Peptides against a protein of PDB entry 3J47. Designs and how they scored, part 10

Target 1, 121 residues: chain A of PDB entry 3J47
Amino acid sequence: IRLTNQLKSLKGLQSKLKDVVEYLDKVINKELPINHTILGKLQDVFNLLPNLGTPDDDEIDVENHDRINISNNLQKALTVKTNDELMVIYISNLVRSIIAFDDLIENKIQNKKIQEQRVKD

## One batch from the design tools (peptide; made by RFdiffusion4, then SolubleMPNN)

Design b1_p9_6_s3
Fold by OpenDDE base, seed 2:
Structure b1_p9_6_s3 (fold): chain B 121 residues (1-121), chain A 9 residues (1-9)
Amino acid sequence: as target 1 above (121 residues)
Amino acid sequence: ITNIQLAQL
């Protein structure tokens, strides 16, 4: 249940992000008026995102082409790290499910042995 | 007890 609820919540977030992109495309195409309250909240979200495109403040002399490559490497590293963390969580939940299933089998075997003893006495 | 733990996954 917990993993299924996390997956459902992630799918719900993905749908909402798609609706935000579609809204921004309609605003860019002048099909909808700019809502300053929505735009302000989106700016707050972007300000909370890690600067995927700033080299660390120690690389003031890198040409704009190297900044794009470093940005892509940081974005890739964050994506790989997030994938590895999700994989570890998935494996840990799978192992817990297997252990809980093994305990259920052993409990059924023990209950069967106790019933077979009670029928012989 | 084990069936309630399986229902939480």
Scores: peptide ipSAE 0.050, ipTM 0.760, DockQ to the pose 0.088; fails the geometry check
Fold by OpenDDE base, seed 3:
Structure b1_p9_6_s3 (fold): chain B 121 residues (1-121), chain A 9 residues (1-9)
Amino acid sequence: as target 1 above (121 residues)
Amino acid sequence: ITNIQLAQL
């Protein structure tokens, strides 16, 4: 239930992120008018997101090389830290699944022994 | 008790 609910919640988040991308594509293509309230909320989300994109090497001027290197080092450190945190969460969930699987096997073996005893009496 | 623990995963 807990892992299934987490997977369902993650699938629900993925669906909502697709709906946001489709909305942005329709706004870029001028199929929908720009809603300044939605755009302001998206800007707030992007300002709260650490830059998770490598700066595509396309087009911001040659005068900030020292600030770009410090930002790239901070971004790389945040990406590594996030990957390490996700890896610890993944291992912890894997270990819990292995323990629950071991308990399942043991209970199945015990139930089989009890049934084999009941057929001999 | 095993199906309840699997149902909690």
Scores: peptide ipSAE 0.040, ipTM 0.730, DockQ to the pose 0.170
Fold by OpenDDE base, seed 5:
Structure b1_p9_6_s3 (fold): chain B 121 residues (1-121), chain A 9 residues (1-9)
Amino acid sequence: as target 1 above (121 residues)
Amino acid sequence: ITNIQLAQL
């Protein structure tokens, strides 16, 4: 029972990976428009994958070395892009916080001027 | 003021 469920789950994962590859091929071939939400989720998956390009020294057939280097370059490129996207989000949130603080200062200055006018009348 | 308000849109 447990082993049969693990095999069923692994076959389900394999089917989903095939569906993702077929989707990416259609996007590369311009048959489908680029969906940024799907690309973002794929990027999150690649960032959570263990290093796809460090096979432990026990499985390196020389023909896989070029595929391993391509996989590492892709993973690194996706990690850099994620870091840049997170940096843009961070800067955007920082700017929003600075604006909200400036608006608070201006509101405080205006409130002070209104109180100073009410004391002169 | 104008360039900072454009960063909230």
Scores: peptide ipSAE 0.047, ipTM 0.718, DockQ to the pose 0.031
Fold by OpenDDE base, seed 1:
Structure b1_p9_6_s3 (fold): chain B 121 residues (1-121), chain A 9 residues (1-9)
Amino acid sequence: as target 1 above (121 residues)
Amino acid sequence: ITNIQLAQL
């Protein structure tokens, strides 16, 4: 149940993010008027996101071309870190499922043995 | 006991 709910929540978030991207693309292409209420809510979301594009305000004047590469590197590093953390959680839940299944088989074998003993007495 | 643990996953 917990893993299934996490997967459903993640799929729901992915769908909502896709709908936001599609909306922004239509606004950029001038197919839709800018909705200031949606833009304000997107700004609130971006302000709540960790700064995926600012290195900490400690050290180094270097040209506008390197800031885009550093932003992409931090976003990539956070994506990789998040992927590795999710992989560990996935493996941990898979191992718990295998152990719980093994214990279920053993419990079923023991229950069958107890029933076969009760029929012989 | 195990069916309850499977139901929690």
Scores: peptide ipSAE 0.063, ipTM 0.772, DockQ to the pose 0.088; fails the geometry check

Design b1_p9_6_s4
Fold by OpenDDE base, seed 3:
Formats: sequence, structure tokens, C-alpha cells
Structure b1_p9_6_s4 (fold): chain B 121 residues (1-121), chain A 9 residues (1-9)
Amino acid sequence: as target 1 above (121 residues)
Amino acid sequence: IQLIELAKL
């Protein structure tokens, strides 16, 4: 249930991001007038995003150096946190798979013992 | 332990 809801929410976010890209393409192609209120809200969203820049974005202007360092520290902290959460999920699933494999081995051993008893009777 | 028992089956 929880994972299915997270996947549904992520698919909903992906659809909304696609709709935003399609809107921006129509504005770039001059098919739609520039709405300054929508553009301002998109700028606010981009300013709240951790700087998704590749490691090569170190060329954007000396006056933003403190904001770039704060955004890179926030991105690094979010990436580390996400990696740690994914690691805990991975280890939990690995442990469950090992337990299920051990139960399968025990069931095979028990089934063989039952068959060997039935051949002796 | 159980893996060694499986290898004997």
C-alpha cells in the first residue's frame, strides 16, 4: 500500500512536469503569450530546487558563489540522506530474501525426509 | 548451516 501510493504520487509528479515542459515549449514557439505570473511561480520552483547542475556548473558568476555553495551543500546532504534511506531499504529486502531462502531450504529438507520415510514403509 | 545441508541433498 505505502509503496504503491509513493509510485502513484511520483507518476502524478512526472505527468505535471511533462505538462510544464509542454507549456514552456508552446511559450518558446510563440504559440502562447508569456504569462509573467506563471513564469514567476516557475522561477520560485527553480530557486527552491537543489541546484541539479552537473559538476561542471562551477562557471556561473562569482556573485552567486555563496548561494551555489549553500545549494551544493543542500544537494549533497539530500543525496547522502536519499542514499542512506535506499541502503536501509536494500539491506532490509536482502535480509527478507535470505530468510525466505532459508525457509525454502528447510522445506526442501523436510520434504526429502518425508519421501524417504514413505519409501521405507 | 542450512546451505551445507542443501548441498548434501
Scores: peptide ipSAE 0.037, ipTM 0.755, DockQ to the pose 0.020
Fold by OpenDDE base, seed 5:
Structure b1_p9_6_s4 (fold): chain B 121 residues (1-121), chain A 9 residues (1-9)
Amino acid sequence: as target 1 above (121 residues)
Amino acid sequence: IQLIELAKL
């Protein structure tokens, strides 16, 4: 039941991500006007996504380097900091889930031992 | 160890 719900949620996320890509393609192709409110929310999503790499710095023209580099370095520094903070939160939640699973196993084992004792008396 | 004990429940 939990695994099927996670798979359903992941498929729902994949569908939403596809709809976002299709929307962005229509905006790039000038079929739709740029909505700054959607762009701002999309930027918030990209800032919350760990490691959506800026395309490696090997293909952007050498003549606009000083103003673009300061903005990209700040965005990269904010993305790295946010990624490290989200990683610590993720690991902390994973560890809590493992501990809670361990406690559940121990509780089930103790309950089985108590039931086996009650059948012998 | 605990996963092997869980599989015996």
Scores: peptide ipSAE 0.029, ipTM 0.722, DockQ to the pose 0.033
Fold by OpenDDE base, seed 1:
Structure b1_p9_6_s4 (fold): chain B 121 residues (1-121), chain A 9 residues (1-9)
Amino acid sequence: as target 1 above (121 residues)
Amino acid sequence: IQLIELAKL
């Protein structure tokens, strides 16, 4: 139940992210008018996301290069640390779910054997 | 092994 709900929530998030991309593509292609209220809410979402990428190195002026490199290296290190921590939590929950499923199987097998013994006596 | 036994329940 809990794992199925997590997978359903993740699929729902993936669908919503796809709908956002399709909306942004239509705005970029001038097929839809720019809605500043929608763009403002998307900016708020992006500001709440952990920075999941190096900014492409192709457009920032020569006077901030050392502060930007320190920020990008710190951000990359924080992203790696966060990914490793989330991976350990995910694997730990997966292993606990497998063990609990195995215990459930063994309990059902034992209960069936006990019932079959009671029908023979 | 246990998954094959579960399929027989």
Scores: peptide ipSAE 0.033, ipTM 0.742, DockQ to the pose 0.033
Fold by OpenDDE base, seed 2:
Structure b1_p9_6_s4 (fold): chain B 121 residues (1-121), chain A 9 residues (1-9)
Amino acid sequence: as target 1 above (121 residues)
Amino acid sequence: IQLIELAKL
């Protein structure tokens, strides 16, 4: 259920990103008038996006260095947070598996004791 | 403890 909902949400986001690209292409091609309110909101979204560029060294300008560093720090922080959340989920699943294994062992021990009693009576 | 008891089964 949770994973299916996450995949549905991601597909919904992908569809919306495609609709945004198609809108921008129509504006560039002069098929639609420039809506400054829509463009302003899109600029706000892009300014909140961490720069998803891998640091492959090639191209341009000392004035963006602070924005690139802030973006890399935000990406690193989001990656660390995601890794820590995944680690807690994996540890929680491991602990549940250990408990279930311990319950299985105890059940086998009890069943053996009951069989040994039935052979003595 | 339980693993040692399992090894005795």
Scores: peptide ipSAE 0.034, ipTM 0.741, DockQ to the pose 0.018

Design b1_p9_7_s1 (from b1_p9_7, 6 letters changed)
Fold by OpenDDE base, seed 3:
Structure b1_p9_7_s1 (fold): chain B 121 residues (1-121), chain A 9 residues (1-9)
Amino acid sequence: as target 1 above (121 residues)
Amino acid sequence: LEELLKKLV
């Protein structure tokens, strides 16, 4: 239940992100008028996103050294968290595949017994 | 195993 709800929520988020990209492309192409309220909310979202980029070496002003270390520590912490979440999903899918394989073997054994009975009658 | 998987999913 919890993993299915997380996957459903992630798929919902992915669909909404696609809708936002398609909206932004239409605004860039001048097919839709600029909505400053939507752009302000998107800017709020981007300002809340951690800097997930390695700073390209071209913006290393010496005052940013503490911000670079904080960004690298945050990126590392997010990478570790994402890896741990993916590991739990992977193990869950592996266990499900093992159960489905066991059920397939049992079904194959039962079907063989039913065929052997039908050849004797 | 299936009951544990039902709690996880």
Scores: peptide ipSAE 0.061, ipTM 0.753, DockQ to the pose 0.040; fails the geometry check
Fold by OpenDDE base, seed 2:
Structure b1_p9_7_s1 (fold): chain B 121 residues (1-121), chain A 9 residues (1-9)
Amino acid sequence: as target 1 above (121 residues)
Amino acid sequence: LEELLKKLV
């Protein structure tokens, strides 16, 4: 239930983000007039994004192109880190499922032995 | 695990 709701919410966010990109492309191509109310709300969303483009405070003089490259590198590093963390969680849950299955088999064998003893007595 | 599976059958 919780995971299905998270996946549904993420798919809904992805669809909305695609609709925003398509809207911005139409505005750039002059197919639609600039709506200042939509643009203001998008600016508010961008201002709430974590600054993925700050290396620690020692390089104030990097040209806007190098800031985009650093932002892309940090975004990639966060994606790799998230994938590695999810892999560790997946392996941990797999191992727990194998242990629980082994315990279930051992309990079933013990129960079979107890029933075979009760039939001999 | 494998030895336990063999004892279950």
Scores: peptide ipSAE 0.034, ipTM 0.710, DockQ to the pose 0.019
Fold by OpenDDE base, seed 1:
Structure b1_p9_7_s1 (fold): chain B 121 residues (1-121), chain A 9 residues (1-9)
Amino acid sequence: as target 1 above (121 residues)
Amino acid sequence: LEELLKKLV
């Protein structure tokens, strides 16, 4: 239930991000007028995003050595958290596959017993 | 077992 709700929330976020990209593309192509209130709210969202950049992907001037270390530590912490969540999903799917296999074996044994009874009558 | 797994995920 909790992981299913997290996955549903993530899919909902992905859909909303796609709608935002499509809106921005229409604004860039001059198909829609620039709405400064929407752009201000998008800027607020980007300013609340953790810096997840690798030191190699942003030409951010050499004066931010302490910000780069904080960013790298946050990126590592988020990567570890994501790995732990994926491990729990993997184990849960493995256990579901084992249960489904046990149920299949039991059903096969029951069907064999029913066939052996029908051959004796 | 399946019911407990449904509660976890």
Scores: peptide ipSAE 0.070, ipTM 0.764, DockQ to the pose 0.042; fails the geometry check
Fold by OpenDDE base, seed 4:
Structure b1_p9_7_s1 (fold): chain B 121 residues (1-121), chain A 9 residues (1-9)
Amino acid sequence: as target 1 above (121 residues)
Amino acid sequence: LEELLKKLV
């Protein structure tokens, strides 16, 4: 259940990101008028995003190097956090699978006992 | 688990 809901939420986010890209492409191609209210909200979203850019190594001004290191450190910290969260989810799913397997074995034992009783009667 | 496996064989 939890993993399926996370996958559904991630797919929903991916669809919304695709719709945003398609909207921006239409605006760039002059197929749609620039809506400053939508653009302002997108800027607010980008300003709330952690700096996740791998700096393209193509414009290292010395002032960018500290921002680059902060970005890479933040991306690394988010990657580690994501790995730790995924590990906890993995262990939780493993434990659930072991419990479900134990329940299946117990059910199979009970069914075997019921069949052995029916053959004796 | 191990005891249940022993009861299944």
Scores: peptide ipSAE 0.031, ipTM 0.688, DockQ to the pose 0.019

Design b1_p9_7_s2 (from b1_p9_7, 5 letters changed)
Fold by OpenDDE base, seed 4:
Structure b1_p9_7_s2 (fold): chain B 121 residues (1-121), chain A 9 residues (1-9)
Amino acid sequence: as target 1 above (121 residues)
Amino acid sequence: LEDLLKKLT
C-alpha cells in the first residue's frame, strides 16, 4: 500500500511536470499567449528549487563557474542530506522488522505452550 | 530475541 501510493504520487508529479513543459513549449512556439501570472508562479517555483543542474560542462563562461560550483556544492550537500535521511529511515525500518520478528517468535512460543497444554489435558 | 530463540528450541 505505502509503496504503491508513493509510486502513484511520483507518477502524478511526472505528469504535472510534463504538462508544464508542454505549456512552456506552446508559449515558446507562440501557439499560446504569455500568461504573466503562470510565468510568475513558475519563476517562484524555480526560485524555491535548489539549483539541481549538473552543469553540462559545455558553457565555459567565467561568471557561470562560481554559480556552477555553488550549484554542485548545493547538489552534493542535498545528496549527502538525502543519504543521511534515507539511512535513518532504513535503520528505523530494520528496527521495526526486528520487533515484528520478535513478536512473531513470541506468538509461536505461546502457540506451542497452548498445544502442549491441550495434549496434557 | 536470543532468549526467545532459546525458548523456541
Scores: peptide ipSAE 0.032, ipTM 0.703, DockQ to the pose 0.018
Fold by OpenDDE base, seed 3:
Parts: sequence; structure tokens; C-alpha cells
Structure b1_p9_7_s2 (fold): chain B 121 residues (1-121), chain A 9 residues (1-9)
Amino acid sequence: as target 1 above (121 residues)
Amino acid sequence: LEDLLKKLT
């Protein structure tokens, strides 16, 4: 249930991101007028996103060096945190799969014993 | 696991 809800939420987010890209492409191609209210809200979203890009080494003005180091440290910290969270989820799912496999084996052994008893009666 | 597999044979 919880994992299915997370996957549904992530698929919903992916669909909304695709709708935003398609909207931006239509605005770039001049198929739609520029809506400054939508563009302002997208700018607010991008300003709230941590810079998850590797800075391409081609825009390093000397004033950005401290921002680049802070961004790289934040990106590294977010990558480590995401890796640790995924590792805990993976181990938890592996342990659940092992337990479910043990229960399946025990159920199969019990069913075999019941069949062997029914053949002796 | 191993003891359950041995009981399944």
C-alpha cells in the first residue's frame, strides 16, 4: 500500500513535469503567448530547487566559486542521503521477500504432508 | 531457509 502510493505520486509528478516541458516548448516555439504569472511560478520552483547540475566549468565567474562549492557540497549531501534512503528501502524489501519465501516453503511442506496423509487413509 | 529446503526434498 505505502510503496504503491509513493509510485502513484511519483508517476503523477512525472506527468506534471512532462506537461510543464510541453508548455515551455510551445512558448519557446511562439505557439503560445508568454504568461508572466506561470513563468514567475516556474522561476519560484527553480529558485527552491537545489542546484543539482554539475556546474559546467564554462560559467565560472570568480564570484560564483563560493556558490559552486556550497552547491557541490549540497549535491553530494543530497546524493548520499538519497543513496542511504534507497539502501534502507532495498534491505527492507529484501528481508520481506526472504520472510515471504520462508512462509511459502513452509506452506508447501505442510501441503505435501497433508497429501501424503490423504494417500495413506 | 536451509532446513526448510531439506524438508521440501
Scores: peptide ipSAE 0.030, ipTM 0.699, DockQ to the pose 0.019
Fold by OpenDDE base, seed 2:
Structure b1_p9_7_s2 (fold): chain B 121 residues (1-121), chain A 9 residues (1-9)
Amino acid sequence: as target 1 above (121 residues)
Amino acid sequence: LEDLLKKLT
């Protein structure tokens, strides 16, 4: 249930982002008039995004092309970090499942021994 | 695990 809801929410976000890109392309191509209310709401969204393009405060003179490369590097680093964190969580859950299975086998062996003793008495 | 499987069978 929770994972299915997260996937549905992510697909919904992806659709909305596509609709925003298509709208911006139509505005750039002068197919639609500039709606200042929509543009203001998009600016509010961009202002809430973490600045994925700050190198630590030591490079004020990076051309707009280098800012895009730094943003891509930070986005890639965040994706790798998230993948490594998910891998650790997956391994931890796998280990817990193996331990719980080992305990189930030990309990079944103990129950078998107790039944064999009760049949001999 | 493997030794417990051998004791179960």
Scores: peptide ipSAE 0.033, ipTM 0.697, DockQ to the pose 0.018
Fold by OpenDDE base, seed 1:
Structure b1_p9_7_s2 (fold): chain B 121 residues (1-121), chain A 9 residues (1-9)
Amino acid sequence: as target 1 above (121 residues)
Amino acid sequence: LEDLLKKLT
């Protein structure tokens, strides 16, 4: 249930991000008028995003060396945290699958014993 | 688990 809800939420976020990109492309191509209220809300979303540093592409000044190191440390910490959370979820699902398999085996053995008793009576 | 597998085979 929890993992399925997380996957559904992530797919819902991916769809909304695609709709935002398509909207921005239409605004860039001058197919739609610039809405400053929508752009302001998108800027607020970008300002709330943790700077998950991809160092690809050009031009902001020699004062950012400490901010790049903090961003790289935050990205590493978020990657480690995400890996540990996924590992705990994986192990928990594996253990649940083993328990459910053990219960299935026990039920099959009990059903076999009941059938063998019914053939002797 | 292992002892239950041995009882199924």
Scores: peptide ipSAE 0.032, ipTM 0.693, DockQ to the pose 0.019

Design b1_p9_7_s3 (from b1_p9_7, 6 letters changed)
Fold by OpenDDE base, seed 4:
Formats: structure tokens, C-alpha cells, sequence
Structure b1_p9_7_s3 (fold): chain B 121 residues (1-121), chain A 9 residues (1-9)
């Protein structure tokens, strides 16, 4: 259930991003009038996004190189932070699984003791 | 855990 809901939410986000790209392409091609309110909202979204440079180092301008390097450094820092957060979540889930296994063992020991008592009576 | 595993065997 939880994983299916996360996948559904991610697919819904992907569809919305595709609709935004298709809208921007129609505006660029002059098929739709420029809506300054929509563009302002998109600009707000882009200003809230971290500068995630694509790792494609394939266009030379010396002013873009400093922005691309800052972007790649931020992307790398976010990737490291995400890996550390995922490691903490992994350890927490591992500990939870060990506790649940310990509880299962204790329940089996108790059930064995109850059966041994019933055979002695 | 290890002690509980010993009680099962």
C-alpha cells in the first residue's frame, strides 16, 4: 500500500512536469499567448529549486563554468546528504527488524514453555 | 537475542 501510493504520487508529478514542458513548448512556438502569471509561478518554482546542473559539461562559456561548478558541487553535497539520511533510515529499519525478530523468538520460547507444561500435567 | 537463541535450542 505505502509503496504503491508513493509510485502513484511520483507518476502524478511526472505527468504534471510533462504538462508544464508541453505548455512551455507551445509558448516558445507562439501557439499560445504568454501568460505572465503562469511564468511568474514557474519562476518561483525554479527559484526554490537548488541549482542542479546536469553533469553534461558540454557547453563552453567561462561565466557558465563557475555556475556549473557551483551547481555540480551543490548536487554532490545534496547526493552525499541524501546518502547519509538514507543510511540513518536503513539502520533504523534494521534495528526495528532485529527487535521484531527478538519479539518473535520470545513468543516462540513462551509457546514452547506452555506446551512443555501441558505435557507434564 | 543470542541468549534467547540458546533457549530455543
Amino acid sequence: as target 1 above (121 residues)
Amino acid sequence: LVELLKELT
Scores: peptide ipSAE 0.026, ipTM 0.673, DockQ to the pose 0.017
Fold by OpenDDE base, seed 1:
Structure b1_p9_7_s3 (fold): chain B 121 residues (1-121), chain A 9 residues (1-9)
Amino acid sequence: as target 1 above (121 residues)
Amino acid sequence: LVELLKELT
C-alpha cells in the first residue's frame, strides 16, 4: 500500500513535469508569448535548488549511478512544483488582464455618457 | 464584459 502510493505520486509528478517541458518548448518555439513573471518564478525555484550539479566532494564510496538518478529525480520533482505554480501565475495574469480590460471598457463607456450629457446641456 | 461590449458598439 505505501509503496504503491509513492509510485502513484511519482507518476503524477512525472506527468506534470512533462507539461512544464511542453510549455517551455512552446515558449522557446514562439508558439506562446514569454511570460516574464513565469520565467522569474522559474528562476527563483532554480536558485532555491540545492546545487544538483556538484556532488559534495566530502564522502567516499557507494554507487555514483543511484545518486545521479536521485539528484535528477529531485531536480525533476522541483521542476514540476514549478509548473503547477507557473500555471497558477499564468491564470492569475490572464485574470488581471481581463479585469484591466473590463475596467478600461467601463471607463470608456462612462466617458462617452459624460460627453453625451455635456452636448445636451 | 459582454454587455459592456454591446453598449460600446
Scores: peptide ipSAE 0.025, ipTM 0.648, DockQ to the pose 0.025
Fold by OpenDDE base, seed 3:
Structure b1_p9_7_s3 (fold): chain B 121 residues (1-121), chain A 9 residues (1-9)
Amino acid sequence: as target 1 above (121 residues)
Amino acid sequence: LVELLKELT
């Protein structure tokens, strides 16, 4: 239930991100007028996003060096946190799969014993 | 697991 809800929410987010990209492409191609209210809301979203860009080595102004180091440390910390969270989910699913496999084997052994008894009677 | 697999064979 919780994982299926997270997957549904992530698929919903992916669909909304695709709708935003398609909107931006239409604005770039001059098919739609620039809506400054939508653009302002997108700028607010980008300002709230941690800088997930790899530092393209091409804009090292000395004032950006501290921001790039802080961004790289934040990106690394978020990547490590995400990796650790995914690892815990993976191990939890592996353990559940092992338990379900044990239960399947036990059920198969019980079914074999019941069939062998029915052939002896 | 390993003991249950031995009972299956």
Scores: peptide ipSAE 0.025, ipTM 0.664, DockQ to the pose 0.019
Fold by OpenDDE base, seed 2:
Structure b1_p9_7_s3 (fold): chain B 121 residues (1-121), chain A 9 residues (1-9)
Amino acid sequence: as target 1 above (121 residues)
Amino acid sequence: LVELLKELT
């Protein structure tokens, strides 16, 4: 249920982002008049985005090629971080499953010992 | 775990 809702929400966001890109392309191509109210709301959304592009302080000079590399480096860093977080969650769930299996085995051994005592009395 | 498995068998 929760994962299906997250996937549905993400697909809905992806569709809306596509519609925004298509709208901006039509405005750039002069197919649609500039709607200042829509543009203002888009600017507000961009101002609420975390700065997805602080390169660590060592390249202050290359015009226009860097926005794609910075976006790719951040997307890569976010992907690596997400994979590491998922790995920690996976290991934690594996350890919990091993502990629950150990407890099950111990309970079964204790039950066997109790049955063997009841057969001797 | 491994010792408990040996006691079970």
Scores: peptide ipSAE 0.026, ipTM 0.668, DockQ to the pose 0.017

Design b1_p9_7_s4 (from b1_p9_7, 6 letters changed)
Fold by OpenDDE base, seed 3:
Structure b1_p9_7_s4 (fold): chain B 121 residues (1-121), chain A 9 residues (1-9)
Amino acid sequence: as target 1 above (121 residues)
Amino acid sequence: LEELLKKLT
């Protein structure tokens, strides 16, 4: 239930992000008038996003050395946090798979013993 | 696990 709800929410977010990209493309192509209220809200969203430094932002000018260091430290902290969360999920799924495999083997052994008893009667 | 695998064979 929880994982299915998270996947549904993530798919919903992906659809909404696609709708936003399609809207921005139509505004860039002058197919739609510029709505300053929508652009202001999108700017608020981008200002709340951690600076996911694209590897190509190394070309924007030596005057932001403190912002680059803060961005790199935040990106590193987010990468470490994401890696640790993925590692815990991976280990938890591995342990669950080992337990399920142990139960499967035990069930197969019990079924073999029951079959061997039925052949002797 | 290994003991169960030995009982399966």
Scores: peptide ipSAE 0.025, ipTM 0.671, DockQ to the pose 0.019
Fold by OpenDDE base, seed 1:
Structure b1_p9_7_s4 (fold): chain B 121 residues (1-121), chain A 9 residues (1-9)
Amino acid sequence: as target 1 above (121 residues)
Amino acid sequence: LEELLKKLT
């Protein structure tokens, strides 16, 4: 039962991956209009894939070599883009944290001055 | 920032 369910799930995933490839081939051949919402979701899937290491150099038919090079270049380009986007978000959050810390310091100094005045009156 | 840190210390 468990192994049969895993095999059924894997066959279901393989069918869905085939449907995605067939869709992308139809879009490349201009048989279908480009859907940016579908392409965005596919980019999100590729960004969630753990590092697709160089396929071990020992089993790639020559016809797949150009598709694999395009896939590796696309993965590298997506990884660079994601790294740049995350860096901008990180810097923005760091700057916000520094500003919030400066405002906290100023508020604490003002509160200290108000307390020192109340002790003198 | 640095001048405010000096007023806290």
Scores: peptide ipSAE 0.025, ipTM 0.666, DockQ to the pose 0.015
Fold by OpenDDE base, seed 4:
Structure b1_p9_7_s4 (fold): chain B 121 residues (1-121), chain A 9 residues (1-9)
Amino acid sequence: as target 1 above (121 residues)
Amino acid sequence: LEELLKKLT
């Protein structure tokens, strides 16, 4: 259930990102008029996003190199943080699965004892 | 766990 909901949420995000790209392509191709209100909201979203650009190594002006290094360091820090958070979630799910397996074994032992009693009566 | 597995066998 939880993993299916996360996958559904990620697919929903991917669809919305695709719709944004298709909108921007239509605006670039002059098929749609520039809506400054939509563009302003997209700029606000990009300003709230951590700088996640892998700099394509094409066109490093020396002033971009510090921003590039900050971007790569931030992306690396976010990747490490995400891996650590995923590791904690993984361990928590593993422990939950072990407990549920232990409960299943105990229930099977109890059911076996009840059947053995019923065969003796 | 191991004790429960031993009680199951």
Scores: peptide ipSAE 0.025, ipTM 0.674, DockQ to the pose 0.019
Fold by OpenDDE base, seed 2:
Structure b1_p9_7_s4 (fold): chain B 121 residues (1-121), chain A 9 residues (1-9)
Amino acid sequence: as target 1 above (121 residues)
Amino acid sequence: LEELLKKLT
């Protein structure tokens, strides 16, 4: 239930983000008039995004094209880091499941031995 | 694990 709701929410966000890109492309191509109210709300969303484009404080003079490349590199690094963290969590949960299964088998063997002793007495 | 499975069977 929770995972299905998260996936549905993420798909809904992806659809809305696609609709925003398509709108911006139509505005750039002069197919639609500039709506300052929509553009203001998009600026507010961009101002709430974490600064995906700052390597530590030492290059204020990189042209807008290099800032996009740095943003893409940090976004890739965050995606790789998130994948590695999810892999460690997955392995940890797999190991816990194997240990719990081993304990279940040991408990079943012990219970079998106790019943065999009670039938001999 | 494998040794315990063998003792269960």
Scores: peptide ipSAE 0.026, ipTM 0.668, DockQ to the pose 0.019

